# Peptides against a protein of PDB entry 2L9B, part 28

Target 1, 91 residues: chain A of PDB entry 2L9B
Amino acid sequence: ANFLSQKFPELPSGIDVNINMTTPAMMISSELAKKPKEVQLKFLQKFQEWTRAHPEDAVSLLELCPQLSFVTAELLLTNGICKVDDLIPLA
Target 2, 91 residues: chain A of PDB entry 2L9B as posed
Amino acid sequence: ANFLSQKFPELPSGIDVNINMTTPAMMISSELAKKPKEVQLKFLQKFQEWTRAHPEDAASLLELCPQLSFVTAELLLTNGICKVDDLIPLA

## One batch from the design tools (peptide; aimed at target 1 A73)

Design b1_p26_1_s4 (made by RFdiffusion4, then SolubleMPNN; from b1_p26_1, 10 letters changed)
Fold by OpenDDE base, seed 5:
Structure b1_p26_1_s4 (fold): chain B 91 residues (1-91), chain A 26 residues (1-26)
Amino acid sequence: as target 1 above (91 residues)
Amino acid sequence: EDEEVLAMIRELMASMPKASQLVNPL
């Protein structure tokens, strides 16, 4: 196991997207939309708290799983917590 | 609880696209 796998054991690598059927971004959006709003908000809160407590590990995780950056952005947008314009300064 | 959020992350990642198909923002 590599260093990152040691920090985050049993972390799935994800799934191959059939680009003839959908896009990775669309897949992220659709999968998140399937989750109850309460679960979406819970994830945001818990992930925020964890990131605050473990900033170095959070950076490592987001490097390993850039999907989570897209997830976070999508959840913030779809739950009306921020708008696209609010994310621009972060890029 | 750290374990709770990590479990949620694992669950999410099981249905997310592979990183190779996304732009790395970092």
Scores: peptide ipSAE 0.674, ipTM 0.906, DockQ to the pose 0.644
OpenDDE base, seeds 1, 2, 3, 4: peptide ipSAE 0.671, 0.673, 0.672, 0.672; ipTM 0.905, 0.906, 0.906, 0.905

Design b1_p26_2 (made by RFdiffusion4)
Pose (drawn by RFdiffusion4):
Structure b1_p26_2 (pose): chain A 91 residues (1-91), chain P 26 residues (1-26)
Amino acid sequence: as target 2 above (91 residues)
Amino acid sequence: SSIELPNFEESMEEYVEAKREMEEEE
C-alpha cells in the first residue's frame, strides 16, 4: 500500500468490538453521536476543506479505509446534513 | 478529473443496509 506509506502511513485500525453482543453499526452511531455536536461539525468542515484541497487523496483514502467513509456518513446523519437515503446514491 | 471508488461504494452499501436493519429492528 505505497499510497498509504507515502501519504497516510499512520492510519488507525479501529477499536476491537465484541460483535457477539454489540453490533459495529450501533457502536458506530453511539460513538460519533455521543460526542457534542461541535465535534462532528468541526470534523466535517475541517475535513471538507482538506478533501476539497486533496480530492484524489481524500477519495482514495475513503476507498481503502471504510471507517472514515461511514464515519463521515454517520456524522452527516446525526447532524441531519444527509440522510440514509442520501447515502445510497453514494453507495 | 474522475475517480473510481468501487470499494467505497460497496462499503457505503453495506453501511446503509446496516442502518436500515437497525431502523427495522426499532

Design b1_p26_2_s1 (made by RFdiffusion4, then SolubleMPNN; from b1_p26_2, 15 letters changed)
Fold by OpenDDE base, seed 5:
Structure b1_p26_2_s1 (fold): chain B 91 residues (1-91), chain A 26 residues (1-26)
Amino acid sequence: as target 1 above (91 residues)
Amino acid sequence: SSFETPKLKEALKKFVEERRELEKLE
């Protein structure tokens, strides 16, 4: 298992988002929906805490594994934590 | 406050655009 799966076992395997994917949001939404809501929220909590504790490592990880950014965004949207328009400034 | 890495910025832009359209269809 790679670092990502070891550190965040709540993530479904096989999530591979790249700039050439035609339907990244649909794919991510579908894969994440296979996990219970409690598991989804647990990931968000763990990821939030980890990024606070390790900000420099978090930046490097998000560059290495950009799918994490998109996964996080989807979970924030699906769970009503933020709106789509809240993500626009990041793009 | 946007992603500085070009590839990440473009990927996120595409994600946001698709996600917005998906919500419109719901």
Scores: peptide ipSAE 0.349, ipTM 0.772, DockQ to the pose 0.366
OpenDDE base, seeds 1, 2, 3, 4: peptide ipSAE 0.320, 0.348, 0.337, 0.333; ipTM 0.762, 0.773, 0.767, 0.769

Design b1_p26_2_s2 (made by RFdiffusion4, then SolubleMPNN; from b1_p26_2, 17 letters changed)
Fold by OpenDDE base, seed 3:
Structure b1_p26_2_s2 (fold): chain B 91 residues (1-91), chain A 26 residues (1-26)
Amino acid sequence: as target 1 above (91 residues)
Amino acid sequence: PKFSTPKLKEALKEFVEALRKLEELK
Protein backbone atom coordinates (compact mmCIF):
# COMPACT_ATOMS: atom_id res chain seq x y z
CA ALA B 1 0.00 0.00 0.00
CA ASN B 2 2.83 2.37 0.83
CA PHE B 3 4.54 1.37 -2.38
CA LEU B 4 1.43 2.31 -4.32
CA SER B 5 1.21 5.75 -2.80
CA GLN B 6 4.87 6.37 -3.51
CA LYS B 7 4.90 5.32 -7.14
CA PHE B 8 1.39 6.51 -7.90
CA PRO B 9 0.71 9.47 -5.64
CA GLU B 10 -2.26 10.46 -7.76
CA LEU B 11 -4.02 7.18 -7.03
CA PRO B 12 -6.69 7.68 -4.37
CA SER B 13 -7.52 5.13 -1.74
CA GLY B 14 -10.17 2.67 -2.71
CA ILE B 15 -13.11 1.40 -0.76
CA ASP B 16 -14.90 -1.89 -0.55
CA VAL B 17 -17.75 -2.81 -2.85
CA ASN B 18 -20.83 -4.84 -2.11
CA ILE B 19 -20.07 -8.24 -3.59
CA ASN B 20 -23.71 -9.16 -3.25
CA MET B 21 -24.66 -6.48 -5.73
CA THR B 22 -21.90 -7.00 -8.27
CA THR B 23 -18.52 -8.68 -8.63
CA PRO B 24 -15.32 -6.69 -8.34
CA ALA B 25 -14.32 -7.78 -11.83
CA MET B 26 -17.56 -6.45 -13.24
CA MET B 27 -17.05 -3.15 -11.51
CA ILE B 28 -13.49 -2.84 -12.76
CA SER B 29 -14.61 -3.45 -16.31
CA SER B 30 -17.38 -0.91 -15.93
CA GLU B 31 -15.17 1.78 -14.47
CA LEU B 32 -12.48 1.28 -17.10
CA ALA B 33 -15.07 1.58 -19.83
CA LYS B 34 -16.03 5.00 -18.51
CA LYS B 35 -12.56 6.31 -19.34
CA PRO B 36 -12.03 7.72 -22.83
CA LYS B 37 -10.26 5.39 -25.22
CA GLU B 38 -7.39 7.84 -25.48
CA VAL B 39 -6.90 7.70 -21.73
CA GLN B 40 -6.99 3.92 -21.75
CA LEU B 41 -4.36 3.71 -24.46
CA LYS B 42 -2.24 6.31 -22.75
CA PHE B 43 -2.30 4.28 -19.56
CA LEU B 44 -1.18 1.16 -21.38
CA GLN B 45 1.62 3.02 -23.10
CA LYS B 46 2.93 4.67 -19.98
CA PHE B 47 2.59 1.53 -17.91
CA GLN B 48 4.55 -0.43 -20.49
CA GLU B 49 7.28 2.17 -20.62
CA TRP B 50 7.49 2.37 -16.86
CA THR B 51 7.61 -1.40 -16.55
CA ARG B 52 10.51 -1.62 -18.97
CA ALA B 53 12.40 1.08 -17.15
CA HIS B 54 11.66 -0.28 -13.68
CA PRO B 55 11.22 -4.04 -13.88
CA GLU B 56 11.87 -4.65 -10.18
CA ASP B 57 9.34 -2.04 -9.15
CA ALA B 58 6.89 -3.44 -11.66
CA VAL B 59 7.13 -6.89 -10.14
CA SER B 60 6.67 -5.47 -6.67
CA LEU B 61 3.69 -3.43 -7.79
CA LEU B 62 1.92 -6.37 -9.35
CA GLU B 63 2.58 -8.50 -6.30
CA LEU B 64 1.20 -5.86 -3.96
CA CYS B 65 -1.61 -4.84 -6.28
CA PRO B 66 -2.60 -7.89 -8.32
CA GLN B 67 -5.73 -6.08 -9.47
CA LEU B 68 -3.50 -4.20 -11.90
CA SER B 69 -2.90 -7.43 -13.78
CA PHE B 70 -6.62 -7.69 -14.32
CA VAL B 71 -6.83 -4.04 -15.33
CA THR B 72 -4.04 -4.40 -17.86
CA ALA B 73 -5.45 -7.56 -19.36
CA GLU B 74 -8.91 -6.04 -19.59
CA LEU B 75 -7.61 -2.95 -21.36
CA LEU B 76 -5.56 -5.01 -23.79
CA LEU B 77 -8.57 -7.10 -24.70
CA THR B 78 -11.20 -4.38 -24.87
CA ASN B 79 -9.02 -2.17 -27.05
CA GLY B 80 -8.29 -5.02 -29.42
CA ILE B 81 -4.57 -4.94 -28.77
CA CYS B 82 -4.47 -8.56 -27.70
CA LYS B 83 -6.61 -11.58 -28.31
CA VAL B 84 -7.70 -13.94 -25.57
CA ASP B 85 -5.35 -16.56 -26.94
CA ASP B 86 -2.44 -14.18 -26.53
CA LEU B 87 -3.06 -13.96 -22.79
CA ILE B 88 -3.59 -17.66 -22.11
CA PRO B 89 0.04 -18.15 -21.08
CA LEU B 90 -0.48 -15.52 -18.39
CA ALA B 91 -3.76 -16.93 -17.10
CA PRO A 1 -3.95 -14.06 -15.26
CA LYS A 2 -6.09 -15.56 -12.52
CA PHE A 3 -9.08 -13.26 -12.79
CA SER A 4 -11.29 -15.14 -10.36
CA THR A 5 -8.95 -16.26 -7.60
CA PRO A 6 -10.11 -15.30 -4.11
CA LYS A 7 -7.00 -13.19 -3.66
CA LEU A 8 -7.53 -11.16 -6.80
CA LYS A 9 -11.25 -10.85 -6.24
CA GLU A 10 -10.73 -9.32 -2.84
CA ALA A 11 -8.00 -7.03 -4.10
CA LEU A 12 -10.26 -5.70 -6.82
CA LYS A 13 -12.85 -4.53 -4.30
CA GLU A 14 -10.75 -1.66 -3.02
CA PHE A 15 -9.41 -0.79 -6.45
CA VAL A 16 -12.82 -0.07 -7.95
CA GLU A 17 -13.46 3.08 -5.97
CA ALA A 18 -9.95 4.29 -6.67
CA LEU A 19 -10.55 4.08 -10.39
CA ARG A 20 -13.84 5.91 -10.05
CA LYS A 21 -12.01 8.84 -8.55
CA LEU A 22 -9.33 9.00 -11.23
CA GLU A 23 -9.79 11.45 -14.06
CA GLU A 24 -6.72 10.22 -15.89
CA LEU A 25 -5.13 6.81 -16.11
CA LYS A 26 -1.47 7.50 -16.63
Scores: peptide ipSAE 0.048, ipTM 0.547, DockQ to the pose 0.056
OpenDDE base, seeds 1, 2, 4, 5: peptide ipSAE 0.039, 0.020, 0.040, 0.035; ipTM 0.496, 0.490, 0.518, 0.528; seed 2 fails the geometry check

Design b1_p26_2_s3 (made by RFdiffusion4, then SolubleMPNN; from b1_p26_2, 16 letters changed)
Fold by OpenDDE base, seed 4:
Structure b1_p26_2_s3 (fold): chain B 91 residues (1-91), chain A 26 residues (1-26)
Amino acid sequence: as target 1 above (91 residues)
Amino acid sequence: RTFETPKLKEALKEFVEALRELKALE
């Protein structure tokens, strides 16, 4: 927890998910769908650029916050940038 | 979908590399 806050100080704290009512995946998909397409694409662009510049930090972030991999995959799929077969390792 | 499977963890490095290869969106 301290590592996350120190290495990624701008990372949101997040919220709890009631696993009896929904799943994290469903909640994430729902929240993403609320964002305009231009916002979704902007996120992908900025995350891509940051990942390219800081690959080791990106791996660390994705290991600590694996839901971010799902977010990225979902955005790539829903915006028609990738096909499911392109992301099978994450399925 | 389960986020912390061994399969997902093993794919993280490859996923990061894939992100580098994506075309510009703007």
Scores: peptide ipSAE 0.068, ipTM 0.573, DockQ to the pose 0.054
OpenDDE base, seeds 1, 2, 3, 5: peptide ipSAE 0.050, 0.052, 0.060, 0.054; ipTM 0.511, 0.519, 0.574, 0.529; seed 1 fails the geometry check

Design b1_p26_2_s4 (made by RFdiffusion4, then SolubleMPNN; from b1_p26_2, 17 letters changed)
Fold by OpenDDE base, seed 1:
Structure b1_p26_2_s4 (fold): chain B 91 residues (1-91), chain A 26 residues (1-26)
Amino acid sequence: as target 1 above (91 residues)
Amino acid sequence: PTFETPRLREALAEFVKARRELEALK
């Protein structure tokens, strides 16, 4: 939690919920949407760059914080960077 | 599609890299 807030301060706090549930997912989406577009894009850029530089650590982080996968996918979709079809092979 | 599976967690890093590389070819 402290790592995420320090490394990616663009993320909202309090999104550590069960990502397999509809209601929590909707809440996460709502909280993300409250952030300015510039902040959302900044997070995506930072996360992409960090993931490229530290792919093994990125996988470990995604296992430790599975909600981060949902967050990233949601931001990619809502900002028009990816389409649903781009993510289907990963589902 | 769902965005909360173990498969997505394991593949997201690779996807982000691949997406960047693909866009660079345009």
Scores: peptide ipSAE 0.051, ipTM 0.525, DockQ to the pose 0.097
OpenDDE base, seeds 2, 3, 4, 5: peptide ipSAE 0.043, 0.031, 0.046, 0.034; ipTM 0.520, 0.510, 0.500, 0.508

Design b1_p26_3 (made by RFdiffusion4)
Pose (drawn by RFdiffusion4):
Structure b1_p26_3 (pose): chain A 91 residues (1-91), chain P 26 residues (1-26)
Amino acid sequence: as target 2 above (91 residues)
Amino acid sequence: SEAALEAAKKFLEAANEAIDKYLEKE
């Protein structure tokens, strides 16, 4: 993964989830949604600029690392920026 | 792999447009 070792070498793997009692998706929502609204908006706007400045980098990272792909989607959902039906065009 | 990259690019384009529209509404 030279692309990552060059640009994104310190990518987090994610937390370990016991999916015998809790689903990852539910944790994903309660994870981002339990945060104050300012955080999702701060992240998404800051990230929006970063991804505009670096479309190839940002897209390729989303290509390989799904937590960010859906982290972004869930933050879009919780703020009402986008809905699930708006994400299927992306899917 | 090429399709995945194209989908990721579309995701960013759509997400960025949606954020801009949201900010316009605010």

Design b1_p26_3_s1 (made by RFdiffusion4, then SolubleMPNN; from b1_p26_3, 12 letters changed)
Fold by OpenDDE base, seed 4:
Structure b1_p26_3_s1 (fold): chain B 91 residues (1-91), chain A 26 residues (1-26)
Amino acid sequence: as target 1 above (91 residues)
Amino acid sequence: AAARLERARRFLEFANAKIDEYLKKQ
């Protein structure tokens, strides 16, 4: 099972994420989940600021390291910033 | 490659928009 399928069993099938992306994402997400909500939000904000300051590098980073998108998605979901249905078209 | 780049761009735009919306409500 891919990252989203493991975290959200009710999610429709069709998302394909290989083990090389899924496992690192789950590991990072599990560590971040141990932090207070404020820390998680601060992480997202700092990452957001960096992406806006370095948009081309940010896109390249997510292209080369798609695991980070799954980590970010998990943070957005667990903190109520987005819904699962928002992510389906992106995965 | 083109598809991966496009997915990366789309996700980043999505994430930033959602974060903005969330922070605006706080």
Scores: peptide ipSAE 0.642, ipTM 0.919, DockQ to the pose 0.745
OpenDDE base, seeds 1, 2, 3, 5: peptide ipSAE 0.632, 0.628, 0.635, 0.633; ipTM 0.921, 0.920, 0.921, 0.921

Design b1_p26_3_s2 (made by RFdiffusion4, then SolubleMPNN; from b1_p26_3, 12 letters changed)
Fold by OpenDDE base, seed 2:
Structure b1_p26_3_s2 (fold): chain B 91 residues (1-91), chain A 26 residues (1-26)
Amino acid sequence: as target 1 above (91 residues)
Amino acid sequence: SAARLERARRFLELSNAKIDEYLKKQ
């Protein structure tokens, strides 16, 4: 019914995704999805590097802007970097 | 909240680990 369920039908039912997080993530992810896979991967790598250099700021950023977690998750899923089951324990 | 902070932390840990694994396989 929601964006994640539509894009990832393998997602288990019963996972509640807040609309205020899902809709913004959908818009951002759609723009990133227009870029080549190599560009998407570079984005993830640069973000990864920043999070390791600034762990406290990174955690605070995702806590305050959980939409970014969904953007990152979609990039991981669409590029085959992780599986849906990998994300379930984080609920 | 403490719960949201912890979820963010765990997500980053998982994400970064998966990216590392992916790059290693490339």
Scores: peptide ipSAE 0.629, ipTM 0.921, DockQ to the pose 0.768
OpenDDE base, seeds 1, 3, 4, 5: peptide ipSAE 0.624, 0.625, 0.627, 0.625; ipTM 0.921, 0.921, 0.920, 0.921

Design b1_p26_3_s4 (made by RFdiffusion4, then SolubleMPNN; from b1_p26_3, 12 letters changed)
Fold by OpenDDE base, seed 2:
Structure b1_p26_3_s4 (fold): chain B 91 residues (1-91), chain A 26 residues (1-26)
Amino acid sequence: as target 1 above (91 residues)
Amino acid sequence: SAERLARARRFLELANAAIDAYLKKQ
């Protein structure tokens, strides 16, 4: 069992797919974008709460699954929570 | 890697700060 399996035992087993790193982010973002703004914001807030309660696990998760950072960034940008300029230091 | 870890950490900090700032303005 790897890090994700141990830290998130309630997650279903992943399916190995032959897609690049950005494709999963694109698919996830597309589904989230179909939800109301309030739902998207609540999702961000719940994720934020978890990251603050488990900061090292959160960082490890984003390291191992960088597609989740892309999803988060897309949510922030599309909802006007941040601007592209705010992400430039990470480029 | 150390570089990927550092980038992930920085992004998370920026994201959380942005969310906080947004909520404060609401």
Scores: peptide ipSAE 0.595, ipTM 0.913, DockQ to the pose 0.828
OpenDDE base, seeds 1, 3, 4, 5: peptide ipSAE 0.590, 0.587, 0.588, 0.589; ipTM 0.913, 0.912, 0.912, 0.912

Design b1_p26_4 (made by RFdiffusion4)
Pose (drawn by RFdiffusion4):
Structure b1_p26_4 (pose): chain A 91 residues (1-91), chain P 26 residues (1-26)
Amino acid sequence: as target 2 above (91 residues)
Amino acid sequence: MFAKGVDFDALHEFFDKVVEREEEEE
C-alpha cells in the first residue's frame, strides 16, 4: 500500500467491537452521534476543505479505508446534511 | 466474534496530523 505509506501511513485500524451483542453500525451511530454537534460539523467542514484541496488523496483514502467513508455518511445523517437515501447514489 | 468499529477520536487526531504535515510541507 505505497499510497498510504507515502501519504497516509498512520491510518487507525478502528476499535474492536464485540459483534455478538452489539452491531458495528449501531456502534457507529452512537459513536459519532454521542458527540456534540460541533464535532461532526467541525470535522466535516475541515475535512471538506481538505478533500477539496486533495480530491485524489481524499477519494483514494475513502476507497481503501471504509471507516471514514461511513464515518462521513453517519455524520451527514446525524446533522441532517444528507439522508440514507442520499447515500445510496454514492453507493 | 470481533470486528473493527469506528474509532472517531483516532480518525480525528490522524486527520489533524495529516493537515499539519501538509502545512509544514508547504

Design b1_p26_4_s1 (made by RFdiffusion4, then SolubleMPNN; from b1_p26_4, 10 letters changed)
Fold by OpenDDE base, seed 1:
Structure b1_p26_4_s1 (fold): chain B 91 residues (1-91), chain A 26 residues (1-26)
Amino acid sequence: as target 1 above (91 residues)
Amino acid sequence: AVAKGADVDAIIEFFEKVIEREKKEE
């Protein structure tokens, strides 16, 4: 956490999710769906490139913000880039 | 009960800024 705060001071804190009303997964899905397709694909592309270049930093970020893994998976699925079966090994 | 979830707009903005910065440092 200290590493991420130092290297990524702009990292968002996240938002509260009322689990009695919805789930984080449902919220992420709905918010992502509001973004234009080109924005979704651009995000995937940039995140993929950055992860390849900085794998250790990516691991640290995903440990602190595991919801990012769902974001990535959801974008891959909704844009038809991969199928559910493709994600099983990563679960 | 309340749990932390993703602020999608904030996350996207964060990556756009950080990734572009990192590219310039390479």
Scores: peptide ipSAE 0.208, ipTM 0.641, DockQ to the pose 0.701
OpenDDE base, seeds 2, 3, 4, 5: peptide ipSAE 0.170, 0.179, 0.186, 0.176; ipTM 0.627, 0.617, 0.621, 0.620

Design b1_p26_4_s2 (made by RFdiffusion4, then SolubleMPNN; from b1_p26_4, 11 letters changed)
Fold by OpenDDE base, seed 2:
Structure b1_p26_4_s2 (fold): chain B 91 residues (1-91), chain A 26 residues (1-26)
Amino acid sequence: as target 1 above (91 residues)
Amino acid sequence: MVAKGVDFDAIEAFFEKQIEREKAAA
């Protein structure tokens, strides 16, 4: 984890979640829902663009920041880009 | 298991910066 974090020194830290109030998944879904669709899609596009340019780093990033996997999945599903079954092989 | 949330504005800025660096290096 320390090794991975040094690859992305400017990566923002995740948001701590009070498990008595919500779950990380619920928090992420809720916060995403507050964003306009165009912002959601722009976010997804930026992530995908970066991933295409740096696939090895993308793997490292998702190890370091697994919540981004949920963000991506949520965006894909919510915007009808993929189906739940499409994500099964990745789970 | 996801343990943390995400600051979406911050992470978007992160990706944008990485993309900018990539384009500048190309």
Scores: peptide ipSAE 0.450, ipTM 0.834, DockQ to the pose 0.482
OpenDDE base, seeds 1, 3, 4, 5: peptide ipSAE 0.447, 0.444, 0.449, 0.446; ipTM 0.831, 0.830, 0.833, 0.831; seed 3 fails the geometry check

Design b1_p26_4_s3 (made by RFdiffusion4, then SolubleMPNN; from b1_p26_4, 11 letters changed)
Fold by OpenDDE base, seed 5:
Structure b1_p26_4_s3 (fold): chain B 91 residues (1-91), chain A 26 residues (1-26)
Amino acid sequence: as target 1 above (91 residues)
Amino acid sequence: AVAKGADIDALIAFFEKQVAREEAEK
């Protein structure tokens, strides 16, 4: 197994995407939007909780799986929790 | 291709389990 799978063995693989029809980012955004708001907020809550408990692992996960940074930002923005300008210093 | 991060339900379960595991191991 690759390093990501070894360190986070139960991390989901994700959703199958046709990269020839649209960008991966657009596909991810589309999949996120299919979920109810309460589910989207639950993701943010659980991710935040885990990140607080395991900040080093969280950094590692986001480095190895930058898609999660996009997911988190997308959910924060679409649910009105923060503005784009709030994320600029982090980019 | 498989896009990581899009499976929200699975990710929620993943983080819940990670937190629970940590509490159990303390």
Scores: peptide ipSAE 0.437, ipTM 0.807, DockQ to the pose 0.526
OpenDDE base, seeds 1, 2, 3, 4: peptide ipSAE 0.420, 0.430, 0.417, 0.360; ipTM 0.801, 0.805, 0.796, 0.775

Design b1_p26_4_s4 (made by RFdiffusion4, then SolubleMPNN; from b1_p26_4, 10 letters changed)
Fold by OpenDDE base, seed 4:
Structure b1_p26_4_s4 (fold): chain B 91 residues (1-91), chain A 26 residues (1-26)
Amino acid sequence: as target 1 above (91 residues)
Amino acid sequence: MVAKGADIDAIIAFFDKQVEREKAEQ
């Protein structure tokens, strides 16, 4: 974890969640929904581009930042790019 | 599993910077 953090020193640490009011997943879904569709799709494009260029680092990043996996899945689903059934094998 | 909430704006900015850095190196 320390090594990976050094590899991605500028990676956001995330936001603390008041578990009495919401869950991390709910927060992510809510915040994503506030973004215009164009912003959501642009992010997906950027992430896809970076992942293609750095596949090994992408795996490490997703291990370090599991919320990013959820972000990606949520965006794929909400924008109709894939369905829940498409993600089941990856869960 | 999602351990904590994501700072969406920060994540977007992070990848914007990563992609720009990569393009600059090409």
Scores: peptide ipSAE 0.342, ipTM 0.771, DockQ to the pose 0.496
OpenDDE base, seeds 1, 2, 3, 5: peptide ipSAE 0.201, 0.146, 0.137, 0.275; ipTM 0.683, 0.641, 0.606, 0.712

Design b1_p26_5 (made by RFdiffusion4)
Pose (drawn by RFdiffusion4):
Structure b1_p26_5 (pose): chain A 91 residues (1-91), chain P 26 residues (1-26)
Amino acid sequence: as target 2 above (91 residues)
Amino acid sequence: SDYSAILSALAASSGAAAALSEYISA
């Protein structure tokens, strides 16, 4: 993964989830949604500018690392910026 | 529109599309 070792070498793997009692998706929502609204908006706007400045980088990262792909989608969902039906055009 | 770059980045990624499909399915 030269693309990462060059640009994104310190990518987090994610937390370990016991999916015998908690689903990853539910944790994903409660994870981002338990955060004050300012955080999702701060992340998404800051990230929006970063991805505009670096469309190839940002898209390729989302290509390989799904946590961010759905982290962005869940944040879009919790703020009402986008809905699930708006994400299936992306899917 | 405010988040067009993010949506464009997600749309330009087949892996993001697949991740979203799995996420939505879950």

Design b1_p26_5_s1 (made by RFdiffusion4, then SolubleMPNN; from b1_p26_5, 11 letters changed)
Fold by OpenDDE base, seed 1:
Structure b1_p26_5_s1 (fold): chain B 91 residues (1-91), chain A 26 residues (1-26)
Amino acid sequence: as target 1 above (91 residues)
Amino acid sequence: SKYQAILDALRASPGAGAALRKFIEQ
């Protein structure tokens, strides 16, 4: 099993996606934007809790799946948690 | 911040930084 299968045993099998990073991220963000704000925040909260408990694994996950960084940034911005100026130093 | 760990992970990942740059520039 690869890293993702080990750390996220409930992930579906999945297949490689050969489209660019932006399109999948925007699609995911679009689907999340259809959910109530409390659902979006719960998603962020669970991701934060896991990231706090497993910081090195979180870095590895973001490195392997940069689409998640795109989605996370969208959620942080649209929910007023961050401003663009807060993200610029990270880019 | 309630999401400081996420921000720290984004900061620590070069790949995340590249993705963020694309997000900002879109």
Scores: peptide ipSAE 0.627, ipTM 0.925, DockQ to the pose 0.707
OpenDDE base, seeds 2, 3, 4, 5: peptide ipSAE 0.606, 0.573, 0.606, 0.563; ipTM 0.921, 0.910, 0.922, 0.907

Design b1_p26_5_s2 (made by RFdiffusion4, then SolubleMPNN; from b1_p26_5, 11 letters changed)
Fold by OpenDDE base, seed 3:
Structure b1_p26_5_s2 (fold): chain B 91 residues (1-91), chain A 26 residues (1-26)
Amino acid sequence: as target 1 above (91 residues)
Amino acid sequence: SQYEAILEALRASPGAGAALRQFIAQ
């Protein structure tokens, strides 16, 4: 909680989401899917740039918010960036 | 390679692994 606020100080207060992983991820993915493809790709690009610059923080973020991993995987596949076979070894 | 840092972070995070397993399984 504090990590998110510190690393992303411009984030507004979030809404409560189901404590399981799947439902929050689906909710996030649904919202992102409403955006144009260009926006989705820009999101991934910015996430990549930040992750490259802050690899340890990125791992921490994914630990705290595994939903983001779910969402990221979906975006990568949906936008043809990688295949399932590329993700299987990571699981 | 364009998203290599993301992939590495996914690999390095056990929580990410669990999420990926759920994603792949659905």
Scores: peptide ipSAE 0.605, ipTM 0.921, DockQ to the pose 0.681
OpenDDE base, seeds 1, 2, 4, 5: peptide ipSAE 0.598, 0.587, 0.550, 0.575; ipTM 0.919, 0.916, 0.910, 0.914

Design b1_p26_5_s3 (made by RFdiffusion4, then SolubleMPNN; from b1_p26_5, 10 letters changed)
Fold by OpenDDE base, seed 4:
Structure b1_p26_5_s3 (fold): chain B 91 residues (1-91), chain A 26 residues (1-26)
Amino acid sequence: as target 1 above (91 residues)
Amino acid sequence: SEYAAILEALRASPGAGAALAKYIAM
C-alpha cells in the first residue's frame, strides 16, 4: 500500500489528479476559504500538532502532495500567522 | 503578486514540502 493508504486508512480512494497542477491546490484553498476563520485556525493547529508528533510523515506527506504545501501556506498567510517574507526561504 | 508567487513556488519547488513541514512544526 502507498503512504496515504497506510497512514490514513479512513480516507476514501478519491480522484486521481496531476500533483503538478495548480488547479487542485487552488480548489482546496477555495473550499477552506469558505469556512469560518475559527475553523481554518483549528485546522492549522491540528495539522501543526500532527506535524510535530510525526515529523518524518509530515515531510513525506508534503513532498508527495505538494498541493498541501500550497494550501498550508495560503492558510498561514490569510490568517496572518506569517508574512510572505517568512516563507521565501522555504521555496 | 509575490503572494501568488510564493504559493506556487512552495507547490512547485523540490524540497519545499520538507522545508514547510519543518517550519510549521516550529
Scores: peptide ipSAE 0.669, ipTM 0.947, DockQ to the pose 0.119
OpenDDE base, seeds 1, 2, 3, 5: peptide ipSAE 0.666, 0.666, 0.667, 0.666; ipTM 0.946, 0.947, 0.947, 0.947

Design b1_p26_5_s4 (made by RFdiffusion4, then SolubleMPNN; from b1_p26_5, 12 letters changed)
Fold by OpenDDE base, seed 4:
Structure b1_p26_5_s4 (fold): chain B 91 residues (1-91), chain A 26 residues (1-26)
Amino acid sequence: as target 1 above (91 residues)
Amino acid sequence: SEYEAILEALRASPGAGEALKKFIAE
């Protein structure tokens, strides 16, 4: 298994996106919404802890996998951890 | 919406990953 699947099993498996039916963003959001809140929060916790322990690797990973930035932002917003205005400066 | 715009920007903007890392690591 790849690093992401092993370290963050809370993430949904990658799937093909039919761009004629939906956008990648919609697909990702939909898949995340299927996860229980506790799973979503656990991912955020683990990812936060990992980023603190491996800051350089975390930056590289987020740049390599922009999907993960999308996921993190989505989960922060949907779980009420931050507001839209909090993320605007990061975009 | 601002929500969708931010997510799109985070997905595509250079440096967004590092900024987000710092945000969640606070």
Scores: peptide ipSAE 0.043, ipTM 0.617, DockQ to the pose 0.100
OpenDDE base, seeds 1, 2, 3, 5: peptide ipSAE 0.035, 0.038, 0.027, 0.029; ipTM 0.573, 0.575, 0.589, 0.561

Design b1_p26_6_s1 (made by RFdiffusion4, then SolubleMPNN; its pose is not in this set)
Fold by OpenDDE base, seed 4:
Structure b1_p26_6_s1 (fold): chain B 91 residues (1-91), chain A 26 residues (1-26)
Amino acid sequence: as target 1 above (91 residues)
Amino acid sequence: MEELKKTLLETLKRASELRREREALA
């Protein structure tokens, strides 16, 4: 939490989740999956735009927050943007 | 769509590599 706040000073404060990392990832993914595909695509596009503008920060964010890596990969997969084979190297 | 795929997969890949490297050194 301290490292995240230092790396991302503009990040709003959150709450501690006293559970494993997998559960939050699945919860986030589940909520996003409830949105229309158009909304999911817009989400990915906005994330891409931010990634292009802040590539090192994007890598750090996904490294430090594996749950977001999971969510991103899941959205790419379920929207047919990538294949399962594309995710194998990420294991 | 291809650029979207490329951008995000590369970011995911690099993040994964860094995690593996960090874990290997721990």
Scores: peptide ipSAE 0.615, ipTM 0.914, DockQ to the pose 0.827
OpenDDE base, seeds 1, 2, 3, 5: peptide ipSAE 0.614, 0.614, 0.614, 0.615; ipTM 0.914, 0.914, 0.913, 0.914

Design b1_p26_6_s2 (made by RFdiffusion4, then SolubleMPNN; its pose is not in this set)
Fold by OpenDDE base, seed 4:
Structure b1_p26_6_s2 (fold): chain B 91 residues (1-91), chain A 26 residues (1-26)
Amino acid sequence: as target 1 above (91 residues)
Amino acid sequence: MEELKQTLLETLRRAAELRARRAALA
């Protein structure tokens, strides 16, 4: 939490969840899946724009927060943007 | 849409690679 706050000072505080990786990822994916497809796509597009502007920060974010890697992959898959084969190198 | 896919998949790949590298060194 301290390291993430230093690296990404503008991030919101968030909420406490289980300390494992899988549960938080599934929780986030589940909540995002409840949003309209247009909202999900807009989320991905905004994330892409930020990634283009801050590629190393984006990599660091996903590295330090593997739950967000799961969420991003899940959104790409469920919205038909990528295929399962595209995710194999990420495992 | 293709650019969206490629941008995010590349970022995901790089992040996964770094995690694996750190795990191997730790």
Scores: peptide ipSAE 0.629, ipTM 0.919, DockQ to the pose 0.802
OpenDDE base, seeds 1, 2, 3, 5: peptide ipSAE 0.626, 0.627, 0.624, 0.628; ipTM 0.918, 0.919, 0.919, 0.918

